# Peptides against a protein of PDB entry 8YR4: the designs that were tried, part 82

Target 1, 309 residues: chain A of PDB entry 8YR4
Amino acid sequence: PRGSPALQLVVLICLGLMGLERALNVLVPIFYRNIVNLLTEKAPWNSLAWTVTSYVFLKFLQGGGTGSTGFVSNLRTFLWIRVQQFTSRRVELLIFSHLHELSLRWHLGRRTGEVLRIADRGTSSVTGLLSYLVFNVIPTLADIIIGIIYFSMFFNAWFGLIVFLCMSLYLTLTIVVTEWRTKFRRAMNTQENATRARAVDSLLNFETVKYYNAESYEVERYREAIIKYQGLEWKSSASLVLLNQTQNLVIGLGLLAGSLLCAYFVTEQKLQVGDYVLFGTYIIQLYMPLNWFGTYYRMIQTNFIDMEN

## One batch from the design tools (peptide; aimed at target 1 R298 M299)

Design b2_p30_1_s2 (made by RFdiffusion4, then SolubleMPNN; from b2_p30_1, 22 letters changed)
Fold by OpenDDE base, seed 4:
Structure b2_p30_1_s2 (fold): chain B 309 residues (1-309), chain A 30 residues (1-30)
Amino acid sequence: as target 1 above (309 residues)
Amino acid sequence: EETETIDEEFLKEAKEEIEKTLKELIEKLK
């Protein structure tokens, strides 16, 4: 934000908190590993209690790994409200100024309520996109990169390769299947609007429909439109289930391959039992935000397309 | 679960507007 040093400081604090979240995403699995190792070694209670307390505190700061439930994430979201409001207001004023520069003929051809709705949607789209990019997409990609680096440096290079292949395949399939399903969603939304328009038209012409006793005919036409909508809705919903299942299979295969390899290295005494737990915990932690990646990608794609039109 | 962020507010508003329009129509039918 140009012009407010206070808002610039808030942005810097939010970026610092994002960095802290990335550090927590590495530290939490490490501390959990250390607990398992200390339990295995039958370490003194004082050392164990300190490590457990530290882990629980770090886990409270991190939250559930979705990037929305941790104390640090909540604090970031809270601080960002003022930055978002500043950005929204700036976009709204730019849109409003642009609307006032448009010809009177343009305004006479559109209902004022539709123009305002387009302005509000445009503002929400831009501010939403920025927030999703900065707080969800970039952090998720950063966590994946950090994970690959961590496993490549502190584990065998094979673990880094498994994580890399799993996450790359996951992201690629998420994008490809999301682009594929977008066609079904657009068709569904178009048919929904057409079905709504038919209902509205029939209801606006209610006197005419009643005069001709055509109520049964209009109900049947509406039923046919609903059935057509539901056929498209089913394709949209089924495509979402297919996406989720494909994502789950990719993560499951990555978890299986890495867990078997980790178990093998533990049996060879090259890794500790805690390292097995670390791997599983870390992969699950990477998976949690990725479940939403398709939603974020779709929102980004939709909002970009809506900005081009 | 990709919650379709259908703007749940927009769907809710659209549903409330539809329900309001339907209620107003039902009241005009009485």
Scores: peptide ipSAE 0.018, ipTM 0.408, DockQ to the pose 0.049
OpenDDE base, seeds 1, 2, 3, 5: peptide ipSAE 0.023, 0.007, 0.012, 0.005; ipTM 0.413, 0.293, 0.390, 0.326; seeds 1, 2, 3 fail the geometry check

Design b2_p30_1_s3 (made by RFdiffusion4, then SolubleMPNN; from b2_p30_1, 23 letters changed)
Fold by OpenDDE base, seed 1:
Structure b2_p30_1_s3 (fold): chain B 309 residues (1-309), chain A 30 residues (1-30)
Amino acid sequence: as target 1 above (309 residues)
Amino acid sequence: EETETIDEEFLEKWKKEIEETLEKLIKLLE
């Protein structure tokens, strides 16, 4: 942020905390592996208790991989409030300045309340997109790359390849299916607006409707519009379930392939039982942020589509 | 017709300005 060295320092601290989260995402599975190995070897209680206590402390810092519940994530979110407020205010002022540069004809053709609603939606969309890119997209891509490197170096090249193929397929399908879903959402919003407009026009012309005893006809037309809307809403909602299920299937196949390969290497005494648990826990940790990816991308698309209409 | 075309041109200009603002903001966060 140009102009405030204090906010620049806060951004640097937030970036440092993001780096710490990446380190925790690797360390937590490693410590969990070590616990399983110590339990398998029947290690002395003192070594086990220290490793468990260290794991629980690291897990408290990490917050379970959702990126929202950990101490480090909460501290980052708290510090970021000032940066978000600065960004929001800057976007609001840019939009407001632009609105004042627009022609008088544009302002006379629109209700001031609609213009303000578009400005607020725009500000929320831009600020939401930026926060999403910085806090979810970039960190998730970093965790995938770190995971590929880690599994390729410490396990075998085959594990790195499984993670690479699984995550590449997951990201590609997420983008493609989400772009496909955008059509259903646009159609739904268009039909919602048409249904609302029809209801408003019928209510504004209520005297004419009463004069012709056309109340039953207007109710039936409104019912037909609702049925059309619900058919489009169902397609939108069903396409969401399909996205989530496709994502779950891709992760499930990656987990299956990698878990079978881990189990085979454990039977060959090349890996320990804890390494099997590490792979499973790490893949699940990658899945949690990626599932939020589909949700935020939907939120962004919603906000953009709701601004187009 | 004229109101829809003005709305589309405004939306396109506004989208472009949002994209430019996003690029400037990303560069300000880097």
Scores: peptide ipSAE 0.014, ipTM 0.392, DockQ to the pose 0.012
OpenDDE base, seeds 2, 3, 4, 5: peptide ipSAE 0.005, 0.013, 0.009, 0.012; ipTM 0.294, 0.387, 0.369, 0.390

Design b2_p30_1_s4 (made by RFdiffusion4, then SolubleMPNN; from b2_p30_1, 23 letters changed)
Fold by OpenDDE base, seed 1:
Order: sequence, then structure tokens, then C-alpha cells
Structure b2_p30_1_s4 (fold): chain B 309 residues (1-309), chain A 30 residues (1-30)
Amino acid sequence: as target 1 above (309 residues)
Amino acid sequence: EETETIDEEFLKKWKEEIEKKLKELIEKLE
């Protein structure tokens, strides 16, 4: 970003965080191997507990891979919001100023047809999404129930309880935070529509704007509308980072509690090393589809509101 | 992760395609 040394520093920090994420992708498997080795060797509880805690901390920083947001990824995404907003605003202002230099009669006729075609594709995509959501949400809930039953019967009732509490808390917080975010998203969309309407009105009245040499005034009004939009967009995007981080924290706490308990039972020779691997793998597998549950809930809620209108 | 709604991703791709066409138009006018 030219002209903002602060944003250039943020870009460098984000690149550094991407490097850290790559380092975590190597370290997490190493620490996991070390836990398996310590469990196999029947190492002292203090060494095992420290290694498990360190693993869970690294896993919290990494997240669950491509489908899960870790702390480092959330921090990167949060810092990148301002860089994206600066770039978007610069491009939008360049486009808008250039459109005021060009004879717009050619652009207006194409934009209305493309916008209409986008709206029609949007509505068709939403209907296809409802079916996709049902086919993903129901199996995920079934997998959670099956998991609770499995861990309660074949492990100890405490493992089933940890999975139940973790997943119930995850789902509840996902719904509550998603509902809380909906107000920011609605405010953002309303301001986006108002900003777009202002741009369209300025472009429809292009001949009048050109007659009064008011292009600079219209560009400044559009800039102010974009700044107001970006203030709402930041709240929406920051609230998403907060959702993802809350989800990551809940899974991290469940993974910590269950992994420590499993490691303890392996040291007491009540469980095998394979059972530790199974528990950790299963929790991560449940987390991957659940990360999208907030999106699914929002889409269902939006479609329900759009069907009531 | 909230997926950008397929609509937001489509709007983003469309915005990118418009930005690309506008950039190509700017480069042709320069």
C-alpha cells in the first residue's frame, strides 16, 4: 500500500504470521509424535502433561488445518482487514473517477443486465445451498451423537461428557455469536446498497455532473460513503474473527481436557496409546464441519427472512 | 469460517472481472 507506512508494516507482520503458520504445521506433528512415544515408554506424568499442554497450545495457534482457523490465522485475518479495505477503497475510487471521465451510456446498459443476471444466479445459488446445508448439518449432528455414545460405552463416561459439553458449548456459542453478528451484517449490507445507489445516481446524472464540473465533488461524496461502509465492514469482519476464535478456544479446551484425561488413563494402564490417537483424531474430525455451522445457520436464517417477505 | 456466501464469492468474482475489464479498458485508453 503506497502512502501508509503503518499498512506496510501490517503487511510485513501478516507475511511473518504466514511463516509462523508454516512452522506450526511442522511442529504440531513432532509434538504429537513425542506424546505417542512418551505414552509408549510409560514416561513420568509431569513430562507427559507438559508435552500434552504444549501440543494443545501449538494446536490452538495452528488450528485444525485447511478447514479450521487457528489463533495465528485469525490474527492475520484481523490485521489484513485494514489492508484489504485500503486496497478496495483505492480501486473503487479509481474506477469511479474513470467512469466519470468515460461516456457512461455504454456502461449503464451493460451493468443493469449483468446485475440482473447476478441477482438471478444468487437466488438460484441460495436454493441449492439450502439442500447442501441440510445434507451437511444433519450428518454432522449425527456424527456428534454417535461419537458421544461411542466414547461413553467404549472409553469412560467422562469422555462422552467432555465431548457432549464441548460440542454443546460450541454449537450454542456459534448460534449466539452468529445472531449477534447478524446486526453488523445487516447494517453493512444496508450501507453497501446506499453507497451503490449513490454511485448509480451520480452515474445516471453524469451529464449534469459534467455540466457543473462536479466530478471532484461526487468523488469526495463517494469516498465518504465508502469510509462509512468500511467502518461497518470492519465490524462485520472483526466479529467473524471473534466467532472463529471463540470456536477455536472451545475446541482447544475440549482437546486439552480430553487429551490430559486420556493421557492419564494410559499412564494408569486403563487405555492404550491407540485410544489417545483415536480421541484426538475424532475431536479434530468433528471440528472441521462444525467450523462452517455458523455460515449454515446464517444462510438458513437469511433464507427464512427472505421467504417471509 | 463463514464462507463468503456463493453470492459474495460470485459478487467478488464479478467485481474482480469488472475491475479486470476496467483495468483492461484503462490500459487501452492510456
Scores: peptide ipSAE 0.026, ipTM 0.417, DockQ to the pose 0.062
OpenDDE base, seeds 2, 3, 4, 5: peptide ipSAE 0.006, 0.023, 0.017, 0.021; ipTM 0.333, 0.499, 0.439, 0.386; seed 3 fails the geometry check

Design b2_p30_2 (made by RFdiffusion4)
Pose (drawn by RFdiffusion4):
Structure b2_p30_2 (pose): chain A 309 residues (1-309), chain P 30 residues (1-30)
Amino acid sequence: as target 1 above (309 residues)
Amino acid sequence: TEEEEATEYREALEEELEALEEEKEAREEE
């Protein structure tokens, strides 16, 4: 925010809260391991009670589910509401002030609905791009690196390889399948617009009664168009199911390999009982934000082209 | 009878068009 000083402080607080969320993401599974290790060794009730209370408090600060739930990141959402309002207003006003100064030939040439759709979509694109990227992409690529470092240094050497291979395969397969699915989605959207246009045309022209008893003909053509649209929709949604299945398979294989290796190491007195639940919880915690990367990829590309327009 | 059949035809086509519009808006939200 170029103008106001009160908003730069809010931006800095938001970035600090993002850092704190990363620290909580690392901290909570460690406290879960500590609780399980204290529980297995018959510890008195005082230290267990205090540690349990602390763990619960940390789970409350971190998202109880999917990281979009915690007290942190919600304070962020509140402050970001206040900040993103300023950018939206400024960009809309700049577009509106520029559209009123162009010469007449320009306005006579282009329609109004198309020009206004480009401007609206542009403002939404800039806002969404800032939100998606800064607050949802980079933090997750930072969580993957932090987890790789933690497992490779403080847990063992092989688990770094396990997490690295699993996440690399997950990202590669997600991008590869997403491009194909985008092609299918565009193919389906064009036909959906054509079907809507046919229905609108048939409704507007109540001449079907005049030039024939052609109600049946208009109904038949509409059915054919619907069938074509449904075929394209089935293809697109099947592609979406395949993406979901491949992502789930990759995570599952990573979890299986990590769990088996951790159990074997615990039986050989190399690791403690809590390390098993640590690995499991952390793998699930990494998986939860990764579930929405094909959508982020599609939205970032679309919003980039829109902003360019 | 013919006017009732024509009215029913219009109503069915309008309902199917509104469902298509709702499905398109849900896809845009995704």

Design b2_p30_2_s1 (made by RFdiffusion4, then SolubleMPNN; from b2_p30_2, 16 letters changed)
Fold by OpenDDE base, seed 5:
Structure b2_p30_2_s1 (fold): chain B 309 residues (1-309), chain A 30 residues (1-30)
Amino acid sequence: as target 1 above (309 residues)
Amino acid sequence: DREKRLKEIIERLQKELEELEEKAEEREKE
């Protein structure tokens, strides 16, 4: 944000907090590993208690990996509110200024409500796109890269390869299936709008409908529209389940392959028991934000199209 | 007058419903 040094500082703090979240995503599994190893070695209570306390504290800072529950993420979100408001207001004013520069012919042809809707959509689209990109998409990709590097350096190149293949397949399938699903979602939304418009028209003409005793006819037309909508809704929802199941299968296969490999290396005394627990914990931790990646991709795609109109 | 007010109320309710649905869709896991 140009013009407010305070907001620039807040952005820098938010970026620093994002970096801290990435560090926590590595440290939390490491500390959990260390607890398991200390328990296995029957280490002194003082060392164990300190490590457990440190783990719980780090886990409190990290939260559940969904980006909303951790203290650091909550603090970031809180600080970002002012930056978002500044950006939204700036975009809104730019759109409003642009609308005033449009020809009188455009203003005469469109209702003021439609103009406001375009302005609201444009503002929401730009601010939403930037927020999702910066706070969800980029961090998720960063965590994947960090994970690949971590496993490649501290475990074996094979673990890094498993994570790479798993995450690459996950992302690719998520994109492809989400793009396919977008067709059903658009058809659903179009039919929903048509169903709403019919209901509104019937309600606006209620006196006329009552006068002609056409209530049963309007109800039947509305029922037919609902049935048609529900048929499209089912396709949308079923495609979502298919996406989620495909994602779950990819992660499950990655977890299986890596867990078997880790177990093998533990039996060969190349890795400790805690390293097995670390791998499982880390993969699940990477999966938590990825479960929303389809949503983020769809939001980006929708907002991009709304900006071009 | 009454129809015009009803139309404005319906348009407002539709806008609020669209905003609620957009927020609900943002919360749906994909």
Scores: peptide ipSAE 0.026, ipTM 0.448, DockQ to the pose 0.101
OpenDDE base, seeds 1, 2, 3, 4: peptide ipSAE 0.018, 0.016, 0.024, 0.016; ipTM 0.409, 0.395, 0.453, 0.384

Design b2_p30_2_s2 (made by RFdiffusion4, then SolubleMPNN; from b2_p30_2, 17 letters changed)
Fold by OpenDDE base, seed 2:
Structure b2_p30_2_s2 (fold): chain B 309 residues (1-309), chain A 30 residues (1-30)
Amino acid sequence: as target 1 above (309 residues)
Amino acid sequence: KKKEELERFKKELREELEELERKAEEREKE
């Protein structure tokens, strides 16, 4: 935000909090590993209680598990409200000034309510896109890279390779299947608008329809349009299930391969039992943000389309 | 009363039709 040093400081604090979230994503699995190792070794209660208390505190800061947001993420979201409001207001004023530069004929042809709706859509698309890039896409990619480095350095190179192959395949399939799904979603949205337009036209012309006793004919045409829409909706929904199942299979295969390899190294006394639990916990933590990646990618594409109009 | 409600309803439907036509034209330009 140019012109407000206070908002620039808030942005820097939010970036610092994002860095802290990345550190917590590594520390939480490590502390969970340490608890399992201390339990296995039958360590003294004082050491165990301190490690458990530290883990619970770090988990409160991180959040996750059953869908709870962490304290750090909530604090970041709270501080970002003022930055979002400043950006939104700036985009609204830019759109409004640009609309005033447009011809009087454009202003007379578009109702004031439609102009406001265009301004709201433009503002929401820009602000949404920036928020998704900064808070979801970039952090998720950073967590994957940090995970690959961590497993390559502190485990065997084979674990880093499994995570790299699993995440690369997951991302590639998510993009390819999402692009394939976009075709079905566009067809569905086009047919929805056509069905709605036919309904509105039939209702506007209801006097003519009634005069010709064509009510049954208009109802049948509307039914055919609904059936065609539902056929496209089914393809869109079925393609989503296929995406989710493909993602689940890729993660399942990566988890299986890595878990078997970890179990083997534990039997050879090269790794501890806690390292097996760390691997499983860390892979699940990487998967949770990635599950939303296909939704974010679609939203980014939609927001780009809405900005080109 | 019923005639004025019908004219209001026809006006709302025309506004909705014009909005749908505009959205269709915007999609033909993409």
Scores: peptide ipSAE 0.014, ipTM 0.425, DockQ to the pose 0.070
OpenDDE base, seeds 1, 3, 4, 5: peptide ipSAE 0.008, 0.009, 0.006, 0.008; ipTM 0.360, 0.396, 0.313, 0.382; seed 1 fails the geometry check

Design b2_p30_2_s3 (made by RFdiffusion4, then SolubleMPNN; from b2_p30_2, 20 letters changed)
Fold by OpenDDE base, seed 2:
Structure b2_p30_2_s3 (fold): chain B 309 residues (1-309), chain A 30 residues (1-30)
Amino acid sequence: as target 1 above (309 residues)
Amino acid sequence: EKKKRLEEFKKELQEELAELDEKRRERELE
């Protein structure tokens, strides 16, 4: 936002809050580990109560676990509304200005409502994509890198390697299966548009259909179009289940390998019981935003396709 | 009169189609 120092300050505050979210993602598992260790050692109630209270406060700031958004994330989202509105308005005015520069023939060939709809689609696509990249993709990649560094430094190089291999395999398979699935989704969307266009044309030509007593013929053509759509919808839905199951298997194998290794090191007295709980909690915490990554990669691809049309 | 009702019906159908397209876009963003 080059024109408003107030909006630049809000962007800097939002970036600071994003940094705080990354710190909370490391601290919350550490405090949870400390609670488990203090419980195992039968520590004094005062030390336990202070650690539990601190954990609950940090968990309130972070959110997550049950899918709740944390206070820091909510504050960031609230402050970002003004930046999003400024960006949206700027993109909308640029698209509107560009539409006015287009030839009179282009405007005469299109309905005014269709032109506004193209402008709204373009604005929503660009602003949604930018917000998604900044607030979901970049933070998730940062959390993975921080996790690999943390486990490599404070546990053993083997834990860092397991997290690296698990997350790299998860991301690679998510991209590959999502690209494969995009073909089925495009085919589904094309057939849905064609089915809708046929229904619209039949209803707009209702008098002609009645004149020729062609109602049964139009209903049968619509049924055939629906059956063809449902066959493509099934392929799209089945491919989503396959993606989710593949992701679940990769995370399950990573969690199994790391949990067994952690349990072994606890038996050898190299790690504490709380470190086992930390590993499981931290891996699940890294997985939660990654589950959305496949949905979001598809949104990015859809938004790029909608901008090219 | 019948032509005017048909034009009104075509307009209502176009508005309903626009709403269905908007609801579809909302579902594609979810």
Scores: peptide ipSAE 0.021, ipTM 0.573, DockQ to the pose 0.186
OpenDDE base, seeds 1, 3, 4, 5: peptide ipSAE 0.020, 0.019, 0.019, 0.020; ipTM 0.499, 0.572, 0.537, 0.558; seeds 4, 5 fail the geometry check

Design b2_p30_2_s4 (made by RFdiffusion4, then SolubleMPNN; from b2_p30_2, 17 letters changed)
Fold by OpenDDE base, seed 1:
Structure b2_p30_2_s4 (fold): chain B 309 residues (1-309), chain A 30 residues (1-30)
Amino acid sequence: as target 1 above (309 residues)
Amino acid sequence: SEKERLEKFKKELEEQLKELEERREKEEEE
């Protein structure tokens, strides 16, 4: 944001909060490990109570697990509203100025409502994409890298390899399956637009439809168009379930492999019981932002497909 | 009767169009 030093400061604060979230993502599992180890060792109550209180405080700052957003994430989101609104208005004004520069023929040929809807979709798409890249993609990649480094240094190279393979496979499959789904979504949107066009044409030609008593024929054609649309909608929705299930399977396999390996090292007394819990909690923490990654990537693709039409 | 059937059909089409728009708006908000 080049126009307001106040908004630049807000962006810097948001970046600082993002750094804090990365630190919390490492610290929360470590403190949870320490609780489990202290419980296993039957440590004195004062040490245990301090560690539990610190863990709960850090968990409040981080959020996650039960669908609750953490305090730091909520504060970041709240501060970002003003930056998003500034960016949105700037894009809206650019689109609006460009629409006014467009030839009178384009304005005469398209309904003003469709033009506004394209402009609103375009604005939402650009603003959403930028916010998504900055707040979800970059942080998630950073958390994965931090995780690989942490597990490679403090556990064994095998744990770092499992996390690397799991997350790389997850990201690759997410992209590939989402690109595959885009075909179904494009087909669905095309059929929706065709169904809407037929409805509008039947309404515009209402007098002709009435003159020929073709009402039943137009209703049947509309029903056939709806059935075709619903068949494409089902494919789109089913492909979404397939994506989510594929993602869940990859994380499940990574969790299984790493948990078995960790359990084995605990039985050999190379790791503590708390380290087993740390691995499981850390993998689940990496999974949650990645699930949102699939949702936002879908939203972005929707918005791009809607801009192409 | 035919005019009323056609006005009903028009209303039903307008309502289905509105439901499709509301679904699309919900899918854009999620």
Scores: peptide ipSAE 0.027, ipTM 0.423, DockQ to the pose 0.484
OpenDDE base, seeds 2, 3, 4, 5: peptide ipSAE 0.026, 0.021, 0.016, 0.020; ipTM 0.411, 0.487, 0.408, 0.434

Design b2_p30_3 (made by RFdiffusion4)
Pose (drawn by RFdiffusion4):
Structure b2_p30_3 (pose): chain A 309 residues (1-309), chain P 30 residues (1-30)
Amino acid sequence: as target 1 above (309 residues)
Amino acid sequence: AAVSAASAAVSAALAAVSAASSAALSALQA
């Protein structure tokens, strides 16, 4: 925010809260391991009660689910509401002030609905791009790296390899499948627009009664168009199911390899009982934000082209 | 009793925010 000082402070607070969320993401599974380790060794009730309370408080600060739930990141959403309002207003006003100074030939040439759709989509694109990238993509790529470092240094050497390979495969397969699916989605959207146009045309022209008893003909053409649309929709949604399945398979294989290796190491007195639940919880925690990357890839590309327009 | 009621209200509010975020993302996926 170029103008107001009150908003730069809010931006800095939001970035600090993002850092704190990363710290909590690292911290909570460690406390879960500590609780399980204290529980297995018959610890008195005082230290266990205090540690349990602390763990519960940390789980409260972190998202109880999917990270979009915690007290942190919600304070962030509140402050970002206040900040993103300023950018949205400024960009809309700049577009509106520029559209009123172009010469007449330009306005006589192009329609109004198309020009206004470009502007609205542009403002939404800038806002969404800022939000998606800064608050949902970079934090997750930071979480993956932090997890790799923690497992490779403080847990063992092999688990770094396990997490690295699993996440690399996950990202690669997600991008590869997403481009194909995008082709299918565009093919389906074009036909959907054509079907709507046919239905609107048949409704507007109540001449079907005049030039023939052609109600049946209009109904049949509509059915054919619907069938074509449904075929394209089935193809697109089946592609979506395949993407979900491949992502799930990759995570499952990573979890299986990590769990087996951790159990074997615990039986050999190398690791403690809490390390098993640490690995499991952390793998699930990494998986939850990764569920929404094909959508992010699609939206980033679309918003980039829109902003360019 | 008051602390228990406040804790239950905060938990319900956080469940609602989780459900709304999940529904918004599912809509974008579609």

Design b2_p30_3_s1 (made by RFdiffusion4, then SolubleMPNN; from b2_p30_3, 27 letters changed)
Fold by OpenDDE base, seed 5:
Formats: structure tokens, sequence, C-alpha cells
Structure b2_p30_3_s1 (fold): chain B 309 residues (1-309), chain A 30 residues (1-30)
């Protein structure tokens, strides 16, 4: 942000906190591994208690799993509020200035309230998309790369390959299936708007409908529009479930293959029992932000489709 | 600068989408 050194410092602190979250995502599984190994070796209570206390402290900083965001993530989100407000206001002013530069024909063809609603949806969408790209997409890609490097260096190259193939297939299928479902969502939204317009027109002309005793005809026409909408809604919702199930299947197969390979290497005494727990914990940690990726990519597409209308 | 470039790119993409929709509307009115 040009003009406020304070907001630039806040952005740098937020980037530093994002780096700390990446370090915590590696350290938490390592400390959990160490606890399992110390328990297996029947290590003295003092070393175990110190490692458990350190793990719980790192887990408090990281958060995760139970719907609670970690302390570092909450602090980042809190500091980012001022940056988001500055960015939102700048986008809003740019859209507003651009709307004033548009031709008189565009303003005469649209009601001012509809233009404002499009502008507000547009600003919210752009600001949400930017915040999502910076705080979810980039960190998730970084965690995947760090994961591949970590498993390739400290385990076997086969684990790095399994994670790479699993995550690449997951991302590719997420994009392809989401692009496919966008057609059903556009058709649903178009039919929703048409159904709403018919309901509004029927209610605005209520006196005329009452005068001609056409109430039953308007109700039946509205029912047909609802049935058509629900048929498209079902296709959209079913395509969403199919996406989520496909994602779960890919992660499940990757977890199965990697867990079996890890279990085999533990039986050959090449890996410790803690390494099996590390792998499972780390894959689950990678899955959580990727599941949010599908949800926010869907929100982005919603917001783009809602700007087209 | 990167945020301004990304904002400009997003605005250009929004203008491109609008132009494509206006061209589609003009092609449906012809």
Amino acid sequence: as target 1 above (309 residues)
Amino acid sequence: DLLEKLLKLLLELLELQRKLEEEKRLALEL
C-alpha cells in the first residue's frame, strides 16, 4: 500500500506470521513423532513430559482439526482487517470512478440500485478473491512443496512421489470437475432469477391477477418454475457431492498407499512407529486447506456468476 | 506494485468479461 508505512509494516508482519505457520506445520508432526518414539522406547518421564509440553504449545500456536483456528492464524487475521479495509475501499473507489466514466446509455438502461448492487458484489468478490489467493492458495501450495521436499529428504523418494501424484491429481480433478459444475450452477442461477422475476411481476400485478381470477394459473406457472429450478439445483448439489467424494477418494487412496508403504518399512525396521504416525498426521494437515480450496474456488465462481447478473 | 498489478489485471479481466457479454448480447440482438 503506497502512502502508509504502518500498513506496509502490518503486511510484513502478516507475511512473517505466514512463514511461522509453515514452520509449525512441519514441527508439530515431528514433535508428535518424537512423543510416539519416546513412548515406544519407554524413555524417562522428564524427557517425555518436556516433549509433550512443547508439542501442546506448538499445537496451540498452529491450531487445526477441531474448527478452532490457531493463535498465529487468529493474530494474522486480526492484523489483516485494516489492510483488507484499505484494499476494499480502494477497489470500491476504482469501481465507482469507472462506473462514472461509463456511457450514459449504460446508466439509462439500468436502475441505479441494480448498478450499486453489482458494484457492491463486485468489490466484495474482488477483495474476497485477493484475500483468498494470498492467505489460502499460496500457503497451501507452499505447504505441498515443503511436504514433498521433507518426505523426499527424510523418508524415501517414493513418499515424495506419492504425495506429488496425490496432490497433483487432487488439484487437477478439483479444477476440471469445478469447471464442469459451473455450467449447472449458471443454469440454476438463471432459472432462479427468472422464477424470482415471475413471482415479483405476479405480486406487483396482484390487482390485475385478482380481477381476472388468474390466481390458480399464476400459482401453477410458479410451481412449474420451482420444479424446473429444483431439477437444476439437484444437479448442482449432486455435482458438488460428486466433487467432494472424488476428492475424498483421491486422498483416501494416497493415504492408503503411503500408509501401507510406511507400515512395510516399519516391519523391515527401516522406519520407526513414529514415522507412520507422522505420515498420517501430515497428509491430514495437507488435506484440510485443500478442502477449503474447493469451497473458496466455488465462492469465487459464485461471485463471478453473481457479477454477470 | 504486485497488488496494484493484480488489481489492474482483475479489472482488465472484468472489463474483458463485460466486453464479451456485450458482444454476446449484441450478437443475440442481431
Scores: peptide ipSAE 0.008, ipTM 0.299, DockQ to the pose 0.017
OpenDDE base, seeds 1, 2, 3, 4: peptide ipSAE 0.010, 0.000, 0.016, 0.008; ipTM 0.334, 0.231, 0.380, 0.314; seeds 1, 3, 4 fail the geometry check

